# Designs tried in a protein design run: peptides against a protein of PDB entry 8BZL. Part 22

Target 1, 228 residues: chain A of PDB entry 8BZL
Amino acid sequence: SYDRAITVFSPDGHLFQVEYAQEAVKKGSTAVGVRGRDIVVLGVEKKSVAKLQDERTVRKICALDDNVCMAFAGLTADARIVINRARVECQSHRLTVEDPVTVEYITRYIASLKQRYTQSNGRRPFGISALIVGFDFDGTPRLYQTDPSGTYHAWKANAIGRGAKSVREFLEKNYTDEAIETDDLTIKLVIKALLEVVQSGGKNIELAVMRRDQSLKILNPEEIEKYV
Target 2, 242 residues: chain B of PDB entry 8BZL
Amino acid sequence: SRRYDSRTTIFSPEGRLYQVEYAMEAIGHAGTCLGILANDGVLLAAERRNIHKLLDEVFFSEKIYKLNEDMACSVAGITSDANVLTNELRLIAQRYLLQYQEPIPCEQLVTALCDIKQAYTQFGGKRPFGVSLLYIGWDKHYGFQLYQSDPSGNYGGWKATCIGNNSAAAVSMLKQDYKEGEMTLKSALALAIKVLNKTMDVSKLSAEKVEIATLTRENGKTVIRVLKQKEVEQLIKKHEEE

## One batch from the design tools (peptide; aimed at target 1 G28, target 2 G15)

Design b1_p11_7_s4 (made by RFdiffusion4, then SolubleMPNN; from b1_p11_7 with H3Y P7E)
Fold by OpenDDE base, seed 1:
Structure b1_p11_7_s4 (fold): chain B 228 residues (1-228), chain C 242 residues (1-242), chain A 11 residues (1-11)
Amino acid sequence: as target 1 above (228 residues)
Amino acid sequence: as target 2 above (242 residues)
Amino acid sequence: PIYPAPEVPLP
């Protein structure tokens, strides 16, 4: 059975392990990314943090560098490996090229890493999709998505995880130039999009904002409630 | 589907890693370990199952391991796997100390081991570790800390948590009785006994079947202490009187 | 496409 093998082609050309990794992503908490004019916003569904769990250790949005952050859907442990490697690459790039990575560059690096794990013997694909947002050195906001196969594309807005379909449908209807005219409107758009699938409002949303020439800011629950 | 059960590095059609899930199931049959974070310390309490009359009275901690001067852990699952992982933790901590001339931050040590666990779920020719760990520690960044990790390589910080047999019931009890911001080490010890008494499959809780370690700060130093049997007996007695 | 093509880029 080809689906029991390492990531190999089936007779009909399918890479079942990659497809199954994509199913793992679909079971993950929902993440959404939106590119505004001068802002990028990531939002993630918080699973009900257990009452006794430290919220600090439950982060689904992370910085890769000062100008790039990432949200993911799927296997958290897999994501940690990808994040760590991406961070190392960002630092290495700064040392060797003397400039921060472009969002496309680091996305391509992550994509290449994922792709290698689909082709290497004795390795399974990463069970994660990622939304990678940030600013290039010229101040251009970027949003990329990558999946377990190692494919990546640039987006205006996108979503991954269990509620991605509903969130994308919402974004397709509501993403307009007017809807992203201001930073606040862009943030509101992300929150509204997540609320399509997240219950109990702002308490179950993690939101990160990166503005041009500013560091990543994670909004606190009170700040999120202002947009709800 | 059982066809995906045999290989450690294969996703099921539903996106599940069955070998990791089975490892977690195995841990559910292990002795109970719990951790509780207090304002003035952190503790581990673990079920001792290996009570043999011929064991030398030197109460070696069966399930609680000192990792360095600032951290300890408790293990639930396969003993041999636990020994490998606890040794690795000690090595990581020591290497960090040698490299940076300061103790490794608690979360960083936990993460380092979790990356190893994760690797055993992704690379062929290896099975997942059949071990969950509770970590207690102190560092200058976050003070007293409690972490839990599982075979998948996932981890989280906790105020109180439990692994092993009847862990779900234990966690439920902890949620009910844990008073946020008001937990003293003394109250945490009492809570630990209360929870163990209900979660251990024993008719009566005895000091010989329970290991408890506390981590405190005294004069700017971390003190890790395993409670003596007499101290545990006193805690049990106090619980029975309430 | 064997893998679901990324959904149509949001307009």
Scores: peptide ipSAE 0.000, ipTM 0.609, DockQ to the pose 0.017
OpenDDE base, seeds 2, 3, 4, 5: peptide ipSAE 0.014, 0.014, 0.000, 0.017; ipTM 0.495, 0.534, 0.603, 0.523; seeds 2, 3, 5 fail the geometry check

Design b1_p11_8 (made by RFdiffusion4)
Pose (drawn by RFdiffusion4):
Structure b1_p11_8 (pose): chain A 225 residues (1-47, 50-199, 201-228), chain B 238 residues (1-200, 205-242), chain P 11 residues (1-11); non-standard residues A62 YCM
Amino acid sequence: SYDRAITVFSPDGHLFQVEYAQEAVKKGSTAVGVRGRDIVVLGVEKKAKLQDERTVRKICALDDNVCMAFAGLTADARIVINRARVECQSHRLTVEDPVTVEYITRYIASLKQRYTQSNGRRPFGISALIVGFDFDGTPRLYQTDPSGTYHAWKANAIGRGAKSVREFLEKNYTDEAIETDDLTIKLVIKALLEVVQGGKNIELAVMRRDQSLKILNPEEIEKYV
Amino acid sequence: SRRYDSRTTIFSPEGRLYQVEYAMEAIGHAGTCLGILANDGVLLAAERRNIHKLLDEVFFSEKIYKLNEDMACSVAGITSDANVLTNELRLIAQRYLLQYQEPIPCEQLVTALCDIKQAYTQFGGKRPFGVSLLYIGWDKHYGFQLYQSDPSGNYGGWKATCIGNNSAAAVSMLKQDYKEGEMTLKSALALAIKVLNKTMLSAEKVEIATLTRENGKTVIRVLKQKEVEQLIKKHEEE
Amino acid sequence: SLEEIEESLYD
């Protein structure tokens, strides 16, 4: 089989294929995640008439208690999402507990990292925001990128214009903003309206403590706008 | 040998996949192919690129392939690659029927093939398939459906779409004329002739298939030349 | 053309 080293070091210690994978992420639609007190919210920018909206969604459930949003190559994302879904079931089988948000994040990150050091393969061209709750009810938000690095965040953005949205969230992520569920959803819509120039072209989802993923209707989003 | 390896599965500096993009260029030079969803069925309309006089026409169709009892598809791009992929689609549909004893839902069949196409872009060092497919079908979950896939493995559901030559002009005509939720098969057939009229008119130059439900069973039929010649006459009056 | 391809891949 094909064994060519695709990801290699360059002078100065750069891994060019990873950096190029990060460029693919910037070409992706904006995704925003905010961790609230008892709620986590994901929002994504949408690119069209005659298209079935159900089939092209950026927000996916990995397990009953974990879901994710992504930016970058949509085909690479489907592969990573299905790999994570299989791992969530393997964990329930072996430990008899649902996966922690951290566990599945570590798994997705290590999968991505392996694709930066394996022969015959290019890196995954996606970043992911991963949200959910732990056994003790603690809300979580993690980010993964193509290098395999992962971190926890109070709020974050990935994809096109992520730097601008991040700077908005830094100034606006306060206790007042995450005091209630309505204000937590509102902060995500405001963060997206910063780069979407729009309001009717946004997808949003909410996850509450042990209540599973709820995707908001267009009519419910129009009320906030 | 590293010297002769064209490295078909790497990123460009901008995060692009050049072989995928070049494959999409090949599809844009293929015969026009479009699909339209309606309340009582789905249809595929395709430009025949085999319009030579000395051709025999031994099959019921040239560009429209039955995948299983409830599904059909059409292709744009490299014909040989399309043969490999359509054979694989039939195998996936039968593997699912064997396992679950029920027909594969349409989206599950598209996802399964797209995973194969995505793998060719990430590992193996091989050129990708130069094929875009339109899928039409019916399942107990979502009823009548239309899907499109491209060489990277991306797919989407559409009420109407077009692939191949002059597809951008065709998508424009569809946005203007497609009445969302009010289309019947007869009106969708009229719109298909209208769209092919601009982007290309003769019955020998076109191929039309319809998918409908009759007595709880799916019917996939290629329209005879007589029915197509009558549809062409009915439009010229407009 | 390229813009449409990029939108197809990333969006």

Design b1_p11_8_s1 (made by RFdiffusion4, then SolubleMPNN; from b1_p11_8, 8 letters changed)
Fold by OpenDDE base, seed 4:
Structure b1_p11_8_s1 (fold): chain B 228 residues (1-228), chain C 242 residues (1-242), chain A 11 residues (1-11)
Amino acid sequence: as target 1 above (228 residues)
Amino acid sequence: as target 2 above (242 residues)
Amino acid sequence: KEKRYEDLLYL
């Protein structure tokens, strides 16, 4: 069957393993990214951490470099591999080019990595999508999304994971220049978008913000509640 | 070419990796392993299933492996896979020590192995390892630590957890009785015995059927100790009296 | 049982 062959097109031109990897992404909790004027915001649905599990080892948002952050949805172990490769590339770029990566550059690197795993015999696709946010050295905020196929695009706002459809529909209706006029409004937009799919309000949301020339900041639950 | 595809872990139409899930199911039939983190130490407790009178006295724990001076692990699943992975852990730890002239941080050792596990779920011609591991350790960064890893290459830190047979029931009991911030190694040992007594499919818990190792710090050094049978007997007896 | 593995494998 064509569905069992990693690198074989169906008669209809489908790469089933890539499509099925996209279904794996939908099993992940929701993540949302929004590009503001001078801010990028990542919001994620907190997975119910099992009682007795150390929360520090359950991370859906991670830094790739000082100027780039990523949220993912899908297979946790696959994500770790991608994150590690991306981090190495970010450091390598700093050493060889003497500048930090652009958000587009590192996104393209990740996308190319994913693409290779869709075309090589004996490799299954990565079961993850990612939202990659950050600032270029010129201070431009960027948001990119990549999927298991290795495609990537720049976005104003996007979502991945289980509730992504509903969140995207919300963002399509509510993302306006007015809605992102300030950093606080941008944060509020992300929270409102997540609340479309997250039960029990702000307690189940993790929010990370990156402002121009600032490091990644993860908001504490009390800070999030101010926007709810 | 097609032969390699048949041996590669692939996604189902629903986005599931069934070979990984089946490996996890296989681990559910393995002997129970517990890990409990305390304020003053961390422990592993494992079920001994192979009590053969003709087995040459394995002086060493069947299921608990010392990895380096600061870490140990227990295994649930396919024994041959476990042997390969525990050896790899030791090699990784030694290479790190040689390169950096300091012990490998606990989480870094766990992640290094988890990357190997993940690779066996993604690359052709390989099957997932049919093994879950519990890791105990100490490092200068986080102190005493307990980790669990599975065939997917996923891992997590834990205050207390269980793998193998009846692990779900054991985890439920641990959730009920584990007191965060107040757990001493002594209380952790008692809890381990309590949980094993209820979750092992044996009529009576005996010291011959249980392996326990503790990891503590003494005079700025990590001490990994496998409890003697007499010590385990005392713990069991104490539990029966309560 | 199936839901349990999904919770373990996906984030």
Scores: peptide ipSAE 0.374, ipTM 0.781, DockQ to the pose 0.825
OpenDDE base, seeds 1, 2, 3, 5: peptide ipSAE 0.217, 0.199, 0.036, 0.044; ipTM 0.715, 0.688, 0.722, 0.672; seed 2 fails the geometry check

Design b1_p11_8_s2 (made by RFdiffusion4, then SolubleMPNN; from b1_p11_8, 6 letters changed)
Fold by OpenDDE base, seed 1:
Structure b1_p11_8_s2 (fold): chain B 228 residues (1-228), chain C 242 residues (1-242), chain A 11 residues (1-11)
Amino acid sequence: as target 1 above (228 residues)
Amino acid sequence: as target 2 above (242 residues)
Amino acid sequence: ERERIEDLLYE
């Protein structure tokens, strides 16, 4: 086929398909991640679930393993592919190394996957960014962000999606040691950050919390309202 | 930018996949398909557009396909694409059964196909499938289920939904009339007729232009049944009397 | 209608 998807350099050195994929991310609803002392929190703008839609099938936050969860922004179908690959890798790692993945490891895996799709002929970049949070085996909380290019970095707090700029600005001003001194304060920080861009308050927010030595917990709307 | 409109599997400067969007738009012109989940079953109702007197198969199902003993689907869009995808669904389901000696869970079958659809939006030299599907099924994990998938490879579970022509209006009507937790298959059938009557651009709804399939459980077995024309006529008649 | 399609593609 003469009309293959190719990510190539422009004359001025840009990878336009990667940049455009980043624009695709901005079309996604907002996600925020915050690393606390002994907690990691993901918050997402809940897409207005259609009244007749099964909420079970609408998930912007997903577990990759018992110790790692991910939120994404961008193309939903693309995200599913990445999530599935990551889950397989997490299980494979447990089988081969006999330990769960570190958050950095799985992030690097995802990043590498994304990067390959920016360099492989006949493949377009993934139109997603991801916030990956969890705990390493030693109990250290981690937050990573990755984008369509395959780059990744560790963060104290970050945001992705359409409202990411505003949320990041809020976090830059309000993320302090005092603000994350307790688990509850950390959760509150995430909610406040999301409320910068989310309309209609806590009803449109989904929160996932992972505490040290605990499993992922998705907060119900009532629990979220407690922090608003 | 219009420059990217004709290219497959590439992002526009705005981060859009225009060919996927155009495929979805094209499906909006296809015959209407409805799915409704009830407490005691799930149904598909589809507009039949190809009515030809010389067709050899008098009782053919144009848009509703049995996938396995526990699942069926309805299609809206390009017929040839639909044939490929429905065949693939059957193959996936069969391979799973052979491998695990149990039927494939409904959502897993849907996701398997959606991964294929997604691939056709990401790999160069391919165009998106011009097809949306409604899936009905039963499994031991979630019971009766209704799913919708589109050319992007996205899918969702629904209590009631619509694809094809006038789908937005149909969905609006479903939202108004669907009673959560109280929907019987009988009421679902009535609702399907009501919605089709309003969404199909016909002066009078006729049984020859509507296909309906129900999926129920009887004696611990899934039963997929395409309603006979006479049964559909009765449903239409009942609606007209109300 | 296009706006609706975009909403379906992105999350």
Scores: peptide ipSAE 0.321, ipTM 0.770, DockQ to the pose 0.831
OpenDDE base, seeds 2, 3, 4, 5: peptide ipSAE 0.193, 0.051, 0.356, 0.223; ipTM 0.670, 0.755, 0.810, 0.681; seed 4 fails the geometry check

Design b1_p11_8_s3 (made by RFdiffusion4, then SolubleMPNN; from b1_p11_8, 5 letters changed)
Fold by OpenDDE base, seed 4:
Structure b1_p11_8_s3 (fold): chain B 228 residues (1-228), chain C 242 residues (1-242), chain A 11 residues (1-11)
Amino acid sequence: as target 1 above (228 residues)
Amino acid sequence: as target 2 above (242 residues)
Amino acid sequence: KREEYEERLYE
């Protein structure tokens, strides 16, 4: 059956394993990314950290480099593999080119990696989508999305995971130049977007903020509540 | 209807990896393993199911494995898979030590194995390992640590957790009785006995059916000790008197 | 049980 073949096209031109991997992404917790004027913001739905779980080991937002961070939705173990390879590439780029990667470059690298796993009979696709945000060396904020197919696009705002549709609909209605006029407004936009799918307010949201020429900052719950 | 997926590396139409889920289900039928983190140590407690009278009573911990001087693990699932993975853990730890002249950090060892596990879920011609592991350890970065990993290659840190048979019930009990910040190794041992007594499918908890290992720090060195049967008996007795 | 598996596999 075509649905069981990893790299075979169906008669109607579908790669079922890639499509099914996309369904795996939809089972993941919601992540949202928004590009502001001088800020990029990632927000993720905190699954209720099981009582007694160490919060340190549950991270949905990861730094790839000083100027790039990533949120993902889908298979956590798959994500770890992608993150590790991306980190290695970021460091390698710094060593060989003597400059940090552009957000587009590292996105393309990740996308290419994913694509290769769709074209080998010995490998299944990665069951993850990623939102990749950061700043290029010229100070331009960037937001990219990748999916299991290895496609990638630049976005002003986007969402992935189980609540992505609702969040996207919200962003389509509410993402305006006025809504991102300031850093604080941009953060508020992300929070409001997540609240479309997350219950119990700011306690169940993790936010990461990267400003121009600044390192990634993860907001604490108290800081998030100020925006709610 | 859960379609049986005979292929290890295939997504279902719903985006599920059935072989991984089935491996996890199989682990649910394995003997119970508990891990509890305390302020002054960390412990593993495991059910002994195969007490064969003809087994040479070299009471080696059947389910608890020393990985290096600073780490140990307990396994729930397929024994043969467990042996392969524990050996791999030892090799990874030794290679690291050789290369860097320092012991491998606990989380890094766990991650290295988890990457292997993940690979067996993604590459063709391989099946997932039918094993979950609890890891206990100490390193200079985070002190005493407890980790859990599953067939998917996912892992997490825990203050207390359980794998194997009746793990859900055990976790619920741990959530109720675990006192964050106030847990001593002594209290952790008592809690382990309490939970095992309620979750093991035995009429009466006996020392012969329970393996317990503790990891502590003494004089700047890690000490991994498997409790003697007499010590376990004392713990059980104390619980029965409470 | 399915929810527990999904929670462990997917983030």
Scores: peptide ipSAE 0.222, ipTM 0.808, DockQ to the pose 0.836
OpenDDE base, seeds 1, 2, 3, 5: peptide ipSAE 0.361, 0.259, 0.386, 0.135; ipTM 0.788, 0.687, 0.800, 0.580; seeds 1, 2, 3 fail the geometry check

Design b1_p11_8_s4 (made by RFdiffusion4, then SolubleMPNN; from b1_p11_8, 4 letters changed)
Fold by OpenDDE base, seed 1:
Structure b1_p11_8_s4 (fold): chain B 228 residues (1-228), chain C 242 residues (1-242), chain A 11 residues (1-11)
Amino acid sequence: as target 1 above (228 residues)
Amino acid sequence: as target 2 above (242 residues)
Amino acid sequence: REEEIEERLYE
């Protein structure tokens, strides 16, 4: 049956379904991650929540554990599956190892999951990229990115989804030690980066902040406006 | 681009899942279903298209399904797919009840089905379900709730929404007329009739062509009630008088 | 309609 989801190599060595999944990511709203000195910040472009939509059910930033959160770009339903599996793994790790996961560990888990879906003839790749941020148990802030292929890397700052190129260009120019010297400056950097692609200002931005030894905080619109 | 149109569970060069999109398009041709959340209840209103005189079983609710004591849904799309999914919803809800001795939270039931839908978009040899659902329910966590899900496995909570034929126009109308915080079940029913009257391609809205169910709380119990034809007639009459 | 569908599928 020609209709099976098969990720195969092209004659020129490309995995088209993986590449096309990466194109799916570009259709998603922009997400930005920045690692500060003692803070990690995720920012996402909010789709104009339809006036009648329950805001509670629109989540582009999700906690994976107390010390790890994730933003994604791409297929929303795919993201839910990945998030759920990651959450289960985080809890399992706490039970088996008696410590929370490192950000790298959970990223690797997610990456491995994605990779497996690129090799199975019965599965298509996940159409999502993710920015995973958090703190290791030693208090080190971390930022990782993963893509549909299952590759992952550590970053100081990065962006995914629609407008990611422009945001990355901004970050490349403006990410300095001075720009992340304080928590507030780090947050401001994320907002400024998002404003490169987000129309109509701070109302369309969602920000999540995790500080050292603190829980994830989602900033309200009023708090965001203070940084704009 | 056409090469990818016929294959299930594969991405197009542009990163699109055409079969999912086509399923959603197909649902756009199905009968209209509305959901409206009120302060004191939640309702579903659905277009009834199959009025066949030779039907032996008077299906009082062709498109509205009771899932458990606290939840109901309406379906737009392929009937056979809808039957499978509604049955699965009932099974999931029942299994949860048996396991935890509590009714399944509304969102959790919706999510469970959405995971199934998503799987049918990702696993080879499967096609997406050609079905969108509206869910109404009550639980102790969030009270009255309205959800919508589509063939992709995506879902969202809503104050009011529409699926099926002319859903975009219906949603636009709901956005205009829905008053947040002031919506009573009575006003919601009136709004449902108003929207259906404009979105259904009928010269005159009749009670035989509309199914309405309400979910309320009475004495600490959830009550799901399908409105009688006479009650729907009264609602239509009231609308015509305004 | 196509744009609306795309907006629903991707975040």
Scores: peptide ipSAE 0.349, ipTM 0.790, DockQ to the pose 0.873
OpenDDE base, seeds 2, 3, 4, 5: peptide ipSAE 0.381, 0.259, 0.343, 0.052; ipTM 0.816, 0.785, 0.824, 0.540; seed 2 fails the geometry check

## One batch from the design tools (peptide; aimed at target 1 K60 G74, target 2 S152)

Design b1_p12_1 (made by RFdiffusion4)
Pose (drawn by RFdiffusion4):
Structure b1_p12_1 (pose): chain A 225 residues (1-47, 50-199, 201-228), chain B 238 residues (1-200, 205-242), chain P 12 residues (1-12); non-standard residues A62 YCM
Amino acid sequence: SYDRAITVFSPDGHLFQVEYAQEAVKKGSTAVGVRGRDIVVLGVEKKAKLQDERTVRKICALDDNVCMAFAGLTADARIVINRARVECQSHRLTVEDPVTVEYITRYIASLKQRYTQSNGRRPFGISALIVGFDFDGTPRLYQTDPSGTYHAWKANAIGRGAKSVREFLEKNYTDEAIETDDLTIKLVIKALLEVVQGGKNIELAVMRRDQSLKILNPEEIEKYV
Amino acid sequence: SRRYDSRTTIFSPEGRLYQVEYAMEAIGHAGTCLGILANDGVLLAAERRNIHKLLDEVFFSEKIYKLNEDMACSVAGITSDANVLTNELRLIAQRYLLQYQEPIPCEQLVTALCDIKQAYTQFGGKRPFGVSLLYIGWDKHYGFQLYQSDPSGNYGGWKATCIGNNSAAAVSMLKQDYKEGEMTLKSALALAIKVLNKTMLSAEKVEIATLTRENGKTVIRVLKQKEVEQLIKKHEEE
Amino acid sequence: SPERGDGPFLYD
C-alpha cells in the first residue's frame, strides 16, 4: 500500500501539511461555542434556495450527552464524527459509563494527531468544538484542531472570521452574559451577527443537563433577532 | 519512487485539494444532468452525449441506473468511474438488505458511497473518481428524495439541482420557476424540458426517468421516445 | 472554464 511520508518537517520546524490543514479550517463557516452555568450552546453560520436544510448541518450528536460543531472540510468531518460515535459506544461497553466530554475530545485529538505522523495520509482539515456535561453535571466546552491539540474554553469560535468573534467574546463573556439560559443563547447569536452580514442564515443548538440535544426552529431564532 | 509520485492526496498552501478541483472541472464538461422533486414523485433529465447516427442503443438507458427497488441515479463525469461507483452502490444496497431485511434509506446509501470517495482524497495516493451523481428515491422515513454527491465525498439534499455542462445557468432557471411544495410530476416534466431547452431540441438528445409510488410499491420507468416527443411539442407552444 | 451550479460545499 501507499507509504509516502506526507507530513514532514521543514526548515524552522514547520509541519506544512498541518498548517495547510489549518487554512482549510479558516475557509469553513464560523462556529461559536459558549459554556454557560447549566447550559452549553453551539451556533454555526450557513452558506441557499432549493436545498434541503436537514441534510447539511454542522452540529452533530456524538452520544446522548455529547455533541460537536466543526469548521473545514465537511467530508473529513463526517469521518471524524462517525469514528467518535463508534468510540462512544466502545466506552459504554467497556466501562459501563457514558463518555466524559474530555475523554472523547482526547480521542478525537489523538486521531487527528495520528494523521499528522502516519505514512500515506494527509491530516484532517477540520477543527471541532465539543460540548456536553460530565457525571457531576459540570458543563464543558473543548476545541480540537488538525494538529491534535485540544483545550477547554469558557467560549470560543472556529472557521472564517474566528479571530474577530473571539475578540468579541473576550469582551462580552461575563457572569451577566451567562446568568440565564436566554442570555447564553443571545451571546452566541450576537457573536455570530458580528461576522454574518444575516440573522436568518444561522443554525443554533442547545444542550442542558441530562436532557439531550435540542436544535432550535427558525421561528424560535427569529424571536431573538 | 518519490520522483514519479504526483502526490494526489495532499493539501495545497491554501488548504485546497487540487485533484478534487480538477475532477470537478471534468464534470463541468460532461453532459447536462438535472433532477427535480415533486409531490407525487422525482425525475431525472439527462443530455445524451451519445448522439451519433451509427449507434445501436442496446440498453433501456445510457446515463440512468437502477440501484435497487426504490432508487435510481444519474451521473456526470468520467463514464468508466461512474460504472465502478454504480456497481458499488448496488452492492451497498444489497449488503444493507441482507443485514436488516429492509431497503436501505436513500441518505444511508449516499453516505456510504461518499465515504469511499472521501477515502480516495485522504490516503492511498490514487486519483479520485471524476464523477458527480444525482440520486432519486423513496423511503419510509422521508418519502421522495433527491441527492447530489461530488468527488470530495460531499453530498446534499435538493428539491431541484443540476450537474454537468451549463449547470450554473440551469440552477438559475430552477430558482425562478420551481414552486416549492406545489410541484406535480407533470409540471416538473415541463420545467425539465424548459431548462434543458436553454442549457443545450430533440427526443434523441434527451433521456428522462421518473420515480413514483403505485399500490405501496416504487415504479422507476424511462419515458418512451413517443412520450418525450409529445412533451417537446407541448413546450414549443409556450 | 464553465461555471458550476449549486452543489455540496467543500468547506463548511

